Peptides against a protein of PDB entry 7Q4I. Designs and how they scored, part 4

Target 1, 281 residues: chain A of PDB entry 7Q4I
Amino acid sequence: HENSTIAERLYSEVRVLCWIMTNPSNHQKKARHVKRTWGKRCNKLIFMSSAKDDELDAVALPVGEGRNNLWGKTKEAYKYIYEHHINDADWFLKADDDTYTIVENMRYMLYPYSPETPVYFGCKFKPYVKQGYMSGGAGYVLSREAVRRFVVEALPNPKLCKSDNSGAEDVEIGKCLQNVNVLAGDSRDSNGRGRFFPFVPEHHLIPSHTDKKFWYWQYIFYKTDEGLDCCSDNAISFHYVSPNQMYVLDYLIYHLRPYGIINTPDALPNKLAVGELMPEI

## One batch from the design tools (peptide; aimed at target 1 F199 H209 F214 Y240)

Design b1_p8_8_s3 (made by RFdiffusion4, then SolubleMPNN; from b1_p8_8 with W3F V8L)
Fold by OpenDDE base, seed 2:
Structure b1_p8_8_s3 (fold): chain B 281 residues (1-281), chain A 8 residues (1-8)
Amino acid sequence: as target 1 above (281 residues)
Amino acid sequence: SSFEKDPL
């Protein structure tokens, strides 16, 4: 028996549409495992592809496949969401078909924010975009207002948003969002620990003497540490999670319990006004 | 290493 009362409340109050970046070759290999694991905890789950798959709930976007089309797919995905689903959720998560997300932890992070606040969250990187941008692989979540601004204000304007489908999708959306005053939020917990991760837990948790020259340390917007202090107790996402690892994580997070340990959740923070952000840590 | 994956 489990008491999910707060999680159920947040499921209702912090509605999340998750869209998964995938392709037809990955529908069975990867995307279905998202659907069978963490994706089932989204209020709405959509797979954005180039081919329709009714078993997966995959949408055929009018885009080509390949890395050079990811930005095109992201633009079309958000256009599709805005046209068909903008009222189905308050928050709109992009994730890859090898991203694992603890949706309850995302709802907890998002709870104080208004969906009418032009903000988005993820693993913030510092290059290319002045305010930073969110790592594509770690997944990033836009408020409803951020989606509106992206689709209605940014996308139609080549001066604000790249018209071509080429480029790094996460950088390009980051530029577009900045240009329409969508704020790159701070996703860190109250202890300054990250919540969105561009790698598997092992890579963050194990103090590897990663060369200080490793690109990640140059890209990360906020100072981060390795080891147990790397990651919030309320971590939201990890990337490069294999299909098998998704089931392992699902088991570890939602089923495996140390007997006699009861976690009492922290009190929910106060809700912020529209346009208000949590104080910087 | 698996860490060498491009930030893209």
Scores: peptide ipSAE 0.054, ipTM 0.804, DockQ to the pose 0.670
OpenDDE base, seeds 1, 3, 4, 5: peptide ipSAE 0.052, 0.043, 0.055, 0.054; ipTM 0.805, 0.765, 0.806, 0.802; seed 4 fails the geometry check

Design b1_p8_8_s4 (made by RFdiffusion4, then SolubleMPNN; from b1_p8_8, 5 letters changed)
Fold by OpenDDE base, seed 1:
Parts: sequence; C-alpha cells; structure tokens
Structure b1_p8_8_s4 (fold): chain B 281 residues (1-281), chain A 8 residues (1-8)
Amino acid sequence: as target 1 above (281 residues)
Amino acid sequence: SPFDEDPF
C-alpha cells in the first residue's frame, strides 16, 4: 500500500494535458505503449497524428508525415489544443512516442508556477535562440498562457513565427515563444541537476559514453556533469525509450520497492505570483 | 533539434 495523498493533490491542482507526437505507422508500434504506461497519469492524453485512431484517441491533423513536417504538426497540434482543450488543463506537455515521462515529478516542478505565467520548461539548449529553446525529444511543457500567446499572437504573424512547415520543430517553437515574451524556464532542481533528458537514462548516468566533442555538450544551456550527479532524484523525462523499456521503467518507478526504505517527499514550495519565476541557480 | 541523433 502507498500513501499517494500529495500526488493526488498535485493531480488536481497541477492539471497536465499530454499530447504525443506520432504517426499512423507508430500507433501500434509505439503510441499504444505510451497510453498503457506513463500517459495514463496525465489528466488528458491526446495523440497527434495524420490519421484518426479511436482506440488510441489519435487526432488526424491536416499535415503530412516525415521529419520535414514536424514543425507543421506542432503548430496544428497547439491550434487544436487551443480550440478544443485550453480549459482542460493548466499545463500542456509535448512528448514523442518514444519519450517516457514521470508526470508526478513534472507536477512537483510546476506546482509553484501560475499557469497564467508565460513560461515553458524542458531540456534547454543554447543555439539559435537567445534565451534558449527546449529539446523536442526530451519533451517540453507550456503554461496555458504560453499556449495562448503561441496560437493567438505568434502563429498568425509571419514576422514572429515561421509560416512554412519546414525546420527543426523545437527551434522554431522556441523562436516563436521568445518573440511573444514566453520565458524559457530553468527546469533544474535545487542542486542544479537536470529533469528533462534528450536520451535514455543509461546515456546520462554512465560516464564516457560520449566524446567531449559530441554535439550535446555544445548545445546544453546549463553546465551538466556526467554520472550519478547528472540527474535529479525527481527527473521528469527520458527520450529514445523503446516500448519494452517503457514497461520496465513503469515497473521500476511505480512497482519495485527496496523493502524497508521509505522516501519522504520534500515540502511543497510557496506558490509564485503571475509572472514570477523561481530563482536561478 | 537539428542534431537530435542517438549519441551512438
């Protein structure tokens, strides 16, 4: 038996709509495994595709498939959310169909923030966008106000947001959000450890998997270390997680317990006013 | 990202 009282409180107070980037070829291969694992812990779960699937709850967006259409799909996904679901949640997570998310840890990070604050969180990268942008693979979460500004203020204006569907979706949304004064938040914990990860746990936890010349070390906005200190105890996401690994992670995080070890949660921080951010570390 | 490739 578990005491989930704080998690249940956060489920009601920090409502998260998760939208999953997928395609028709991945509905059965990947997306259904998100639905059967971590996606069940979202307040609302929607699969954004080019074809409808009633078993999956997939939406057919008016876009083509392939990497060159990811930016187009992201724009149409947020338009769909704004039109149909803007009041169903306070926060709006984009994830891929191979991203794994610990939604309770995301609610904990988001708890002090107002959903009316124009902010978004994820794994922050430094190139192309002055304030940084969030990695597409690690997943990123927008406040309700950030979604409003993106859809209503940025998307209709070609000077603020790229009108064509080409380019890296995470860079392009990062440019658009900066142009409407949506802040790129700091998702690190109080120890300066990351919470959103663009790779599997193994690649972050094990030192010397990558050369120092690897692009990631040039792209990260904040300094990070390799090994056990890489990752918050309250980590939120990992990318390139296979369908089988999703079930393993679900078991390890939510079922497997070391007998006689009880984790006590830290106290919730005070809520911030609209427009306030946590102090940078 | 333009370089969202597996580190391997």
Scores: peptide ipSAE 0.048, ipTM 0.769, DockQ to the pose 0.232
OpenDDE base, seeds 2, 3, 4, 5: peptide ipSAE 0.042, 0.039, 0.041, 0.040; ipTM 0.756, 0.746, 0.753, 0.747

## One batch from the design tools (peptide; aimed at target 1 H209 F214 W215 Y240)

Design b1_p9_1 (made by RFdiffusion4)
Pose (drawn by RFdiffusion4):
Structure b1_p9_1 (pose): chain A 281 residues (1-281), chain P 9 residues (1-9)
Amino acid sequence: as target 1 above (281 residues)
Amino acid sequence: PPPNYSPPS
């Protein structure tokens, strides 16, 4: 058994809309498994694709397939969400079909922040954007105010926001958001451990590549060696998670527990004013 | 250079 009253209260107080980038080839192979595991825990779940699908109720964006159109799909998805869902949630998560998200931990992190604060959260990378950009695979989440500025202020101005549909989707949205005064939030926990991860848990707990010019150690905004200390007890996301591993993470995180060890929740911080972030780590 | 997002071996 489990008492989930606290999480149910946060479910109503911190509405999270999750949109999943997918394509027809992945509808059954990957996107289905996201819906059956962590997707159903979101306040609203939307599959953004280039074709319709009964099972997913997928939205067909007017965008072709291929890695060269991921940026186009991101722009069209946030335009669609602004057009039809801007008042349906406080927070708007972009995730791939190989992202795994512990949605309860996302509500825990977001609770103190005003949805009117222009901010987004994720795994923060240094290159290409002064304030940093968030890993597309680890998932990033925008405030309602961040979605308004992106659709209303950044997309109509080609100098602020790349008009072609090519490029690294996460780098481009990082540039558009910096250009409209949306803050790159700090998603680490109060102990400085990460919550958003671009790899599976093993790769962060046991870093095999050893600071040998591997891209990750150069890209990471906040320096860390990782290892067994890498990860928060309230971590939010992992990536490159196979469809089978979605169900395993669900089992190990939500079901399997050591008898007699009761997780006691840390107190929720007080709400913050508009424009305010938590004290820096 | 373009960004690199390859996973570790």

Design b1_p9_1_s1 (made by RFdiffusion4, then SolubleMPNN; from b1_p9_1, 5 letters changed)
Fold by OpenDDE base, seed 1:
Structure b1_p9_1_s1 (fold): chain B 281 residues (1-281), chain A 9 residues (1-9)
Amino acid sequence: as target 1 above (281 residues)
Amino acid sequence: EKPDFSPPP
């Protein structure tokens, strides 16, 4: 037995549409397991593919498959969302079919922000984009206003947004969003710990798991440590999560409890005005 | 296992 009153409130007040990047070969292998685990906690869940799948709720976007088409798929996904679903949510999460997301923790992070604020959140990287960009694998979440600016202002203008479908999708959307004054938010908690992660928990939690020369340490926008202090107690996402590990994480996070330990949630912060951000840490 | 994520080129 648990008390979910605050989580239920946030489910209603911080509405999240999750769109999952997938392809027809992964509908059964990966995407279905997202739907059966963390995806059920989104207010709306859509799978963006090149083929329709009514069992999965997959949309066939007019794009090719392969890594070189990810930017094209991202553009078409947000166009589809803007046309059909812009009022169905306040926030719009992109995730991969091997990303695991704790949606309640994302709602907690987003709660103070207005969806009319042009902002997006994720694992911020520093190269290529002056304000930074959000890692594609860790997943990133746009406000409703950020989606509007991306689709209406950025995409139609080749000077603001890359017209072809080539390039790294996360970098390209980051450039487009910067060009329409969508702010790259800080997703860290009050202790400066990250919430969006481009790898599995093991890679972040285990000290010296990677060489110091590993590209990630040069790409991260904010300084972070390895070990127990790597990750927020309210972490939001992990990438490269296998289908089996999604069920394990679902069990560990939502079902397994240490007897006699009760978590007391922190108080909700005050809501921010439109255009206002939390102070940088 | 090395994380099989390649940064943008």
Scores: peptide ipSAE 0.051, ipTM 0.779, DockQ to the pose 0.179
OpenDDE base, seeds 2, 3, 4, 5: peptide ipSAE 0.046, 0.040, 0.043, 0.046; ipTM 0.767, 0.760, 0.773, 0.770; seed 4 fails the geometry check

Design b1_p9_1_s2 (made by RFdiffusion4, then SolubleMPNN; from b1_p9_1, 4 letters changed)
Fold by OpenDDE base, seed 2:
Structure b1_p9_1_s2 (fold): chain B 281 residues (1-281), chain A 9 residues (1-9)
Amino acid sequence: as target 1 above (281 residues)
Amino acid sequence: KKPDYSPPP
């Protein structure tokens, strides 16, 4: 028997809308497997596409397909969310159709924060944006106020937000959010371990002689090491997760148990006031 | 193959 009482409380108090970046060619190949695995644990799940799919719950956004349209799709996705769903959740997660997310761990990280605080979280990178930006592949989560500022204040102003649909999606939203004073939060746990990951678990957990020249080590905002100490016990996301690996992760995280080991959750932190962040570690 | 996640240019 599992005791989910705290997870159920957080499901009610920390409401998450997950939107999935996809395209019509990936509806059956990838997006369907998100819906059948981790996407079930979101309070609301929406697939953002260029074509409608009623079986998937996919929305047809007025955008073209291809890598050069990802920024355009992100802008239209958040416009759609603001118009139709801004009150359906407190937090708004962007993920790819090959991102895996442990939504309960995200709710735990978000619990102390007000959704009226202009903040967003993810895997923070250093380049291009002074406060940093969140990796698009690892997924990133905006507060309700961050979505409001993005859609109402940033998007209508070409000086604050790029009007063209070209560019790196994650960098461009990071620039827009900085320009409207949305804070790039620290997603690390109390031990300084990361929670959002732009690669599969294997690439973070296994100390490979990754050349110190590997771009990731230069891009990460916070210094981290490879190995078991790389990743929080409450890790939130991994990227480049194949459809088959999503089912493996679902089994390992939610079904497979070592007999005789009982995990006691840490106490919930105190709630922060509007505009307050957790102290830096 | 490591995922060819090229950093943004």
Scores: peptide ipSAE 0.071, ipTM 0.797, DockQ to the pose 0.154
OpenDDE base, seeds 1, 3, 4, 5: peptide ipSAE 0.058, 0.059, 0.044, 0.058; ipTM 0.792, 0.790, 0.770, 0.788

Design b1_p9_1_s3 (made by RFdiffusion4, then SolubleMPNN; from b1_p9_1, 4 letters changed)
Fold by OpenDDE base, seed 1:
Order: structure tokens, then C-alpha cells, then sequence
Structure b1_p9_1_s3 (fold): chain B 281 residues (1-281), chain A 9 residues (1-9)
């Protein structure tokens, strides 16, 4: 028997709409495995595609496929969310169809923040955007106010937001959000450990897995170490997770238990006022 | 080989 009382409270108080970036070729191969694993723990789950799929609950956005259209798809996805779902959640997560997310850990991170605070969280990168931007692959989460500002204030103005569909979607949304004063939050835990990861756990947990010249070390906004100290005990996301690995992670996180070890959750922090952020560590 | 990390654009 498991006591989920705090998780159930957070499910009600920190409502998350998850939208999954996918395409018709990945509906059966990838997206349906998100739906069968971590996606079932979202308050609302929507797959954003170029073709409708009623079994998956996929939306056909008016965009082309391919990497050059990811920014176009992100713009149309948030327009669709704002029009149909802005009141269905407090927070709006973008993830890829190969991102795995521990939604309870995300709710814990978000709990003190007001959805009316113009903020978003993820794995923060430092290039191209002064305040930083969030890695597309690690997934990023916008407050309701951040979505409103993005769709209503940024997207209609070519001076604030790129009107064409080309470019890196994560960089372009980062520029748009900065231009409407949406803050790039700090997603690190109280020990300064990251929560959103642009790679699989193996690549973060194993020291010296990459050369020091690897682009990631130049892009990461906050100083991070390799090894067990890299990652929060309350980590939120990993990227490049295969369909098979999603089921393995779901089993390891939610089902497999070391007998005689009981996890006691920390107390919830105090709620912040609108516009207030947690201190940077 | 190095993991096929799609370099950030």
C-alpha cells in the first residue's frame, strides 16, 4: 500500500497540461508509449501533430513536418492551447515524444509559484538569449500567464516574435518570452542540482562520459558537475528515452521498491506572491 | 561513439 495523499493534493492544486511534440510517423512508434507511461499522470495530455489521431488524442496543426517546421508547430500548439485549454491547467509543459517526465516532481517544483507569474522552467541554456532559454528536448513548462503573454502579446508582433516558421524552436520561443518579460526561472533544487535533463540518465550520471569540449558544457546556464551530484533526487525530465526505456523508467520509479526503505517527503514550501520567484542558489 | 546528441542548432 502506498500513501499518495500529498501527490493527490498537488495533482489538484498544480494542474499540468502536457503537450507532446510528435508527427504522424511517430504516433504508433513513440507517442502512444508516452500516453501509456508518464503522460497518464498529466491533468491533460495532448499530442500536437500534422495529422489527427482519435486513438492517441492527436491534434492536426496547420503546419508541415520536419525540423525546419518545429518553431511553426510550437507557435500553433500554444495558439491551440490558449484558444481551447487555457483554463484547463495552471502550467503548460512542452515535451518531445522521446522525453520522459516525472510529473509529481514537476508539481513539487512549481507548487510555490503563482500561475499568474510570467515565468517558465526547464534546462536553461545561456547562448542567443540574454536571460537564457530552455532546452527543447528536456521539455519546458510555462505558467498560464506566460502562455497568455506568448500568444496574445508576442506572436502577433513580428518585432517581438519571429513570424516565419524557421529556426530553433527553443531559442525562438526563448527570444519571444524574453521580449514580453516572461522570466527564465531556475529549476535547480535547494542543493543546486538540475531537474530537467536534455539527455538520458546514463549520460548525466557517468563522470567523463563526454569530452570537456562537448557543446553542452558551453551551453548550460548554471555550473553543473557530472556524476551522482549532477541530478536532483527530485529530477523532472530526461530526453532521448526510447519507448522501451519509458516502460523501464515507469517500473523503476513507480513500482520497484527496496524493501524497508520509506521515503518521507519534505514539507511543502510557502506559496509565493504573484511575480515573486524563489531565490537563485 | 559519442552519443548522437543532436547538437543544439
Amino acid sequence: as target 1 above (281 residues)
Amino acid sequence: GPPDFSPPP
Scores: peptide ipSAE 0.042, ipTM 0.751, DockQ to the pose 0.183
OpenDDE base, seeds 2, 3, 4, 5: peptide ipSAE 0.040, 0.037, 0.040, 0.039; ipTM 0.747, 0.752, 0.747, 0.758

Design b1_p9_1_s4 (made by RFdiffusion4, then SolubleMPNN; from b1_p9_1, 4 letters changed)
Fold by OpenDDE base, seed 5:
Structure b1_p9_1_s4 (fold): chain B 281 residues (1-281), chain A 9 residues (1-9)
Amino acid sequence: as target 1 above (281 residues)
Amino acid sequence: EPPDFSPPK
């Protein structure tokens, strides 16, 4: 027997809308596998595309296809969310169609925060943006207030937010959010371990998998290590996850159990006031 | 597949 009482409580109290960045060529190849795995654990799941697909629940945004339009697609996705879905959730996750997310672990991280706090979380990078920005591939989550500020205050002002559709999507949203005083939160656990990852688990867990000159070590905002200490026991996301690996991860995380080991969850932290953040570790 | 993300230049 499984006891999901705390997870069910968090599903109700920490409502998450997940929007998936995709394109028409990936609807069947990638996006469908998100819908059949981790995406079913979101309170609302929407696929942001250039073509409508009623089987997938894909929205046709007024954007062109190709990697050069990712920033344009992100702007239109959040405009669409603000217009149609701003009250359907408390938190708004961007993920790619090859991102895997443990939504219960994200709800646990978000539980103490008010959705009226202007904050967002993800894998924080240090270049280009003074407070940092969140890696696009690892996925990032905005509070309801962060979405409001982005759409209402940042997007209409070319001095605050880039009006063209070119540039790195994650850097450009990071600049816009900083310019409207949305805070780049710390997503690390109480042991200082990361929760959002821009690569597959193997890349982070295996020591010396990459050279010390690898760009990631220069970009990461917080000091991190490789090996078991790389990753929280409550990790939230991994990127470059193939469709087949999504089903493997679903089995390993939600079905495979070591007999005789019972995990007792930690107590929920106290809720923070509006505008209050957890202390940086 | 080619990496979906590359650091900005």
Scores: peptide ipSAE 0.044, ipTM 0.765, DockQ to the pose 0.129
OpenDDE base, seeds 1, 2, 3, 4: peptide ipSAE 0.044, 0.041, 0.040, 0.043; ipTM 0.772, 0.764, 0.759, 0.769

Design b1_p9_2 (made by RFdiffusion4)
Pose (drawn by RFdiffusion4):
Structure b1_p9_2 (pose): chain A 281 residues (1-281), chain P 9 residues (1-9)
Amino acid sequence: as target 1 above (281 residues)
Amino acid sequence: SPYEIPPTE
């Protein structure tokens, strides 16, 4: 048994809309498993694709397939969400079909922040954007105000926002958001442990690649060695998670527990004013 | 492995 009253209260107080980038080849192989595991825990779940699908109720964006159109799919998905869902949620998560998200921990992190604060959260990388950009695979989440500025202020101005559909989707949205005064939030916990991860848990708990010019150690905005200390007890996301591993993480996180060890929740911080972020770690 | 390649590439 479990008492989920606290999470149910946050479910209504912190509405999260989750959109999943997918394609027809992945509808049954990957996107289905996201819907059956963590996707159903979002306030609203949307599969963004280039083709329709009965099972997923997928939205067909006017965008071709291929890695060269991921940026186009991001722009069209946020335009669609602004057009049809801007008042349906407070927070707007972009995730791949190989992202795993603990949605309850996302509501915990977002609780103190105003949806009117122009901010987005994720795993923060240094290159290409002064304030940093968020890993596309770890998932990043925008405030309602961040979605408004992206669709209303950044997309119509080609100098602020790349008009072609090519490029690294996460780097480009990082540039458009910096250009419209959307803050790159700090998603680490109060102990400085990460919550958003671009790899599976093993790769962060046991870093095999050892600071040997591997891209991750150069890209990470906040320096860390990782290891057994890498990860928050309230971590939000992992990536490169196979469809089978979606169900395993669900089992180990939500079902399996050591008898007699009761997780006691940390108190929720007080709400913040518009434009305010939590004290820096 | 795919993760070994920078995602920007």

Design b1_p9_2_s1 (made by RFdiffusion4, then SolubleMPNN; from b1_p9_2 with S1P E9L)
Fold by OpenDDE base, seed 4:
Structure b1_p9_2_s1 (fold): chain B 281 residues (1-281), chain A 9 residues (1-9)
Amino acid sequence: as target 1 above (281 residues)
Amino acid sequence: PPYEIPPTL
């Protein structure tokens, strides 16, 4: 019998609303597989689309489809969350319909933080935004206060937040959040290993998969290495995960066990005060 | 491939 007592505690104490960026053409092809795998471990799961789908629990946002509308969809998604769901969770994860997330590991990372702290986490990139911004593909999680500041303070002000729907959604939200003093947190573990990944595990775990000129090495905010030390044992997300690989990951993480090996969780860290961050590593 | 293009492009 598996002991889930700590995971159940964190499920109650660290409530996560996951919203999935999708489109009508991907409801059956991708989004449904999120719902059938890791999305079931969110406290609330919503699919943000341009068309309603009652089987999926997809919301029709007043936006067009395509990459040029991702920023528009992100703005409308957070407006929708703020209007209808701001009290349903403490933390608000954006993920793509090809992002895989270990929600328990995210709850563990978030546990010490107050949801009233204006902070967000993800795979931090250094260009365009002084404090950095979080990779859209790796997924990023906002505190309740970060969502409030984004929707109430940033979005209504064209000087703080881009009013048009064009641009890279992750960069644009990163600019908006910085302009309302939402902090770009450090999601690394105590060993300095990343938790949010903009690629599949294979691309991070295999050394020399990319050359040193690959854009990722220029974009990453913190020093990152390839190989087994690339990734936290408590990794949170991977991107470009195919529908089939979602089921593989779900099996490997939650079902496959090496007989005779028992993992014991580390002790929970102390809770931080409102506005306090963990020390940088 | 999508992996060669920065997320901003």
Scores: peptide ipSAE 0.049, ipTM 0.794, DockQ to the pose 0.802
OpenDDE base, seeds 1, 2, 3, 5: peptide ipSAE 0.049, 0.047, 0.045, 0.047; ipTM 0.790, 0.783, 0.779, 0.792

Design b1_p9_2_s2 (made by RFdiffusion4, then SolubleMPNN; from b1_p9_2, 3 letters changed)
Fold by OpenDDE base, seed 2:
Structure b1_p9_2_s2 (fold): chain B 281 residues (1-281), chain A 9 residues (1-9)
Amino acid sequence: as target 1 above (281 residues)
Amino acid sequence: SPFEIPPIL
């Protein structure tokens, strides 16, 4: 027997729309496996593509395919969300079709925040954007107000947001969001451990003699260590997760249990006022 | 590998 009462409460109080960055060649190969695993735990799940797919619930955005179109697709995805779905959720997660997300852990992190607070969360990187930007692969979540500011205030203004569709999508949205005073939040837990990860669990959990010159250590906004202390017990996302690994993670997280161990969840924090953030650690 | 190269600007 499992008690999901708190998770059910958070499902109702912290509504999440997940949009998945995909393309027609990945609908069956990758995106379908998101839909069959972690994506089913979103309040709403939409696949953003260049072609419609009724089986997947994929939207055909007016964009081309390829890496140089990811920023264009992100802009059109959020325009589509704002026009059709802004009231369907409180928070709006971007993920890739090879990102795995523990949505319950994201709801727990987001619970104290108002969706009217202009904030977004993810794996924060320090280059290119003064406040930092969130890694595209780890996934990033915008408040409803952040989406409004992005679509209504930033996108129409070429001085605030890049009009061209070229560039790194995560950097470009990070610039746009900073320019409309959307705050790059701290997603770390109370122990200073990360929740959003731009690689698979193995790459974070296993201390490798990673060269200290590895780009990730230069890009990460908050200092982190490898090993068991790398990752929150309430970790939210991992990237480069294969379709098969998504089913493995679903089994490990939601089905596999160590007999005789009972997890008692921490008490929910107090809700913050509009514009308030959790104190920095 | 995709792990060795930072996001290409």
Scores: peptide ipSAE 0.046, ipTM 0.771, DockQ to the pose 0.695
OpenDDE base, seeds 1, 3, 4, 5: peptide ipSAE 0.049, 0.043, 0.044, 0.041; ipTM 0.782, 0.767, 0.774, 0.763; seed 1 fails the geometry check

Design b1_p9_2_s3 (made by RFdiffusion4, then SolubleMPNN; from b1_p9_2, 5 letters changed)
Fold by OpenDDE base, seed 1:
Structure b1_p9_2_s3 (fold): chain B 281 residues (1-281), chain A 9 residues (1-9)
Amino acid sequence: as target 1 above (281 residues)
Amino acid sequence: PPFSVPPTL
């Protein structure tokens, strides 16, 4: 038996809508495994596609398929959320159909923030956008106010937000959000460890898995180390997680326990006022 | 590996 009292409190106080970027060819291959694993821990779960699927709860957005349409799909997904679901949650997570998310750890990170604060979180990259932008694959979470500003203020204005559907979706949303004064938050823990990861755990945990010339080391906004100190004990997401690995992670995180070891959670921080951020580390 | 190219090219 587990004591979930704090997790249940955060489930009610930090409401998360998760939308999953997918396509019709991946409904059965990938997306259904998100629904059967970590996606069940979201307050609301929606699959954003080009075709409807009533078994999956997939929405048919008015977009084409392929990598060149990801930005178009992201714009239409947030328009759909704003029109139909803006009051269903406080926070709005984008993830891919091969992203795994520990939703309880995300609620813990988000708890002190007001959903009326124009902020978003993820794995921050430094190129192209002055404040940085969040990696599309690691997943990123917008406050309710960030979604409002994106849809109402940024999207209708071609000077603030790219009107065509081409480009890297994560860079383009990062530009749009910066142009409407949505802050790129720091998702690191109090030890300076990352929480959102654009690769599988193995690639972050194993030292020298990549050379120092690997693009990631040039893109990461904050200084990061390899090995066991790479990752927060309260890590939120990993990318390139296969359907089989989702079930393994679900088992390891939520079922497998070392007998006689009990983790006590840290105390919740004080809530911040609207517009306040946690101190930078 | 799929990681060799930045997703942002």
Scores: peptide ipSAE 0.044, ipTM 0.766, DockQ to the pose 0.748
OpenDDE base, seeds 2, 3, 4, 5: peptide ipSAE 0.042, 0.042, 0.044, 0.043; ipTM 0.757, 0.758, 0.765, 0.763

Design b1_p9_2_s4 (made by RFdiffusion4, then SolubleMPNN; from b1_p9_2, 5 letters changed)
Fold by OpenDDE base, seed 1:
Structure b1_p9_2_s4 (fold): chain B 281 residues (1-281), chain A 9 residues (1-9)
Amino acid sequence: as target 1 above (281 residues)
Amino acid sequence: PPFEVDPTL
């Protein structure tokens, strides 16, 4: 027994469309398990593929498969969303079919922001894009205005957005969004802890899991620590989560409770004006 | 074990 009143309020006030990057070979192996776990907590869930699947609610985009086509698929996915679903949500999350997302924590982060603010959030990386870009694997969320600017202003202009389908998907969308003045937001909590993670919890939680020369430490935009202080208590996403681990995480987060411990949520912050961001940490 | 490689690489 739990009180979900605040979560229900945020479900209504912070509407999230989740689109999942997948392919036909992963519909049954991976994507189905997203639908059966965290994806059910999105206001709308769409699987973006190269083949239609009515059981999955997969859309066949006019793209090829493989890593070299991920940028093409992302462009077509957001075009599809803009054409068919731009008013179905306030925020538009991209995730992979092996990303796990705690949607309630994302709604909490997004609550103060206007969906008409040109902003997006995720795990921010510093290379290639001056303001940074969001890790593709950790998932990233665009405001409705960010989607509009991306599709209407950026995509049609080869000077603003790469016209071919090659390149790193997350870098390329990051360049396009910067070029139309969509801000790369800070997704960290009030303690400066991250919320979007490009790896499984184990990799972030265990100190000295990697050498300091590991690329991740050179790519992260904000300084971060390993261990228990690595991650917000309101963490939003993890990547490379296996189908089995999605069910484990669903159980641990939503069902398993330590008897006699009750979580009291923090008060909601004040809403920001259009174009206003939370203060930098 | 090493971290998985992000698609950016």
Scores: peptide ipSAE 0.035, ipTM 0.760, DockQ to the pose 0.526
OpenDDE base, seeds 2, 3, 4, 5: peptide ipSAE 0.027, 0.026, 0.031, 0.030; ipTM 0.714, 0.706, 0.730, 0.725

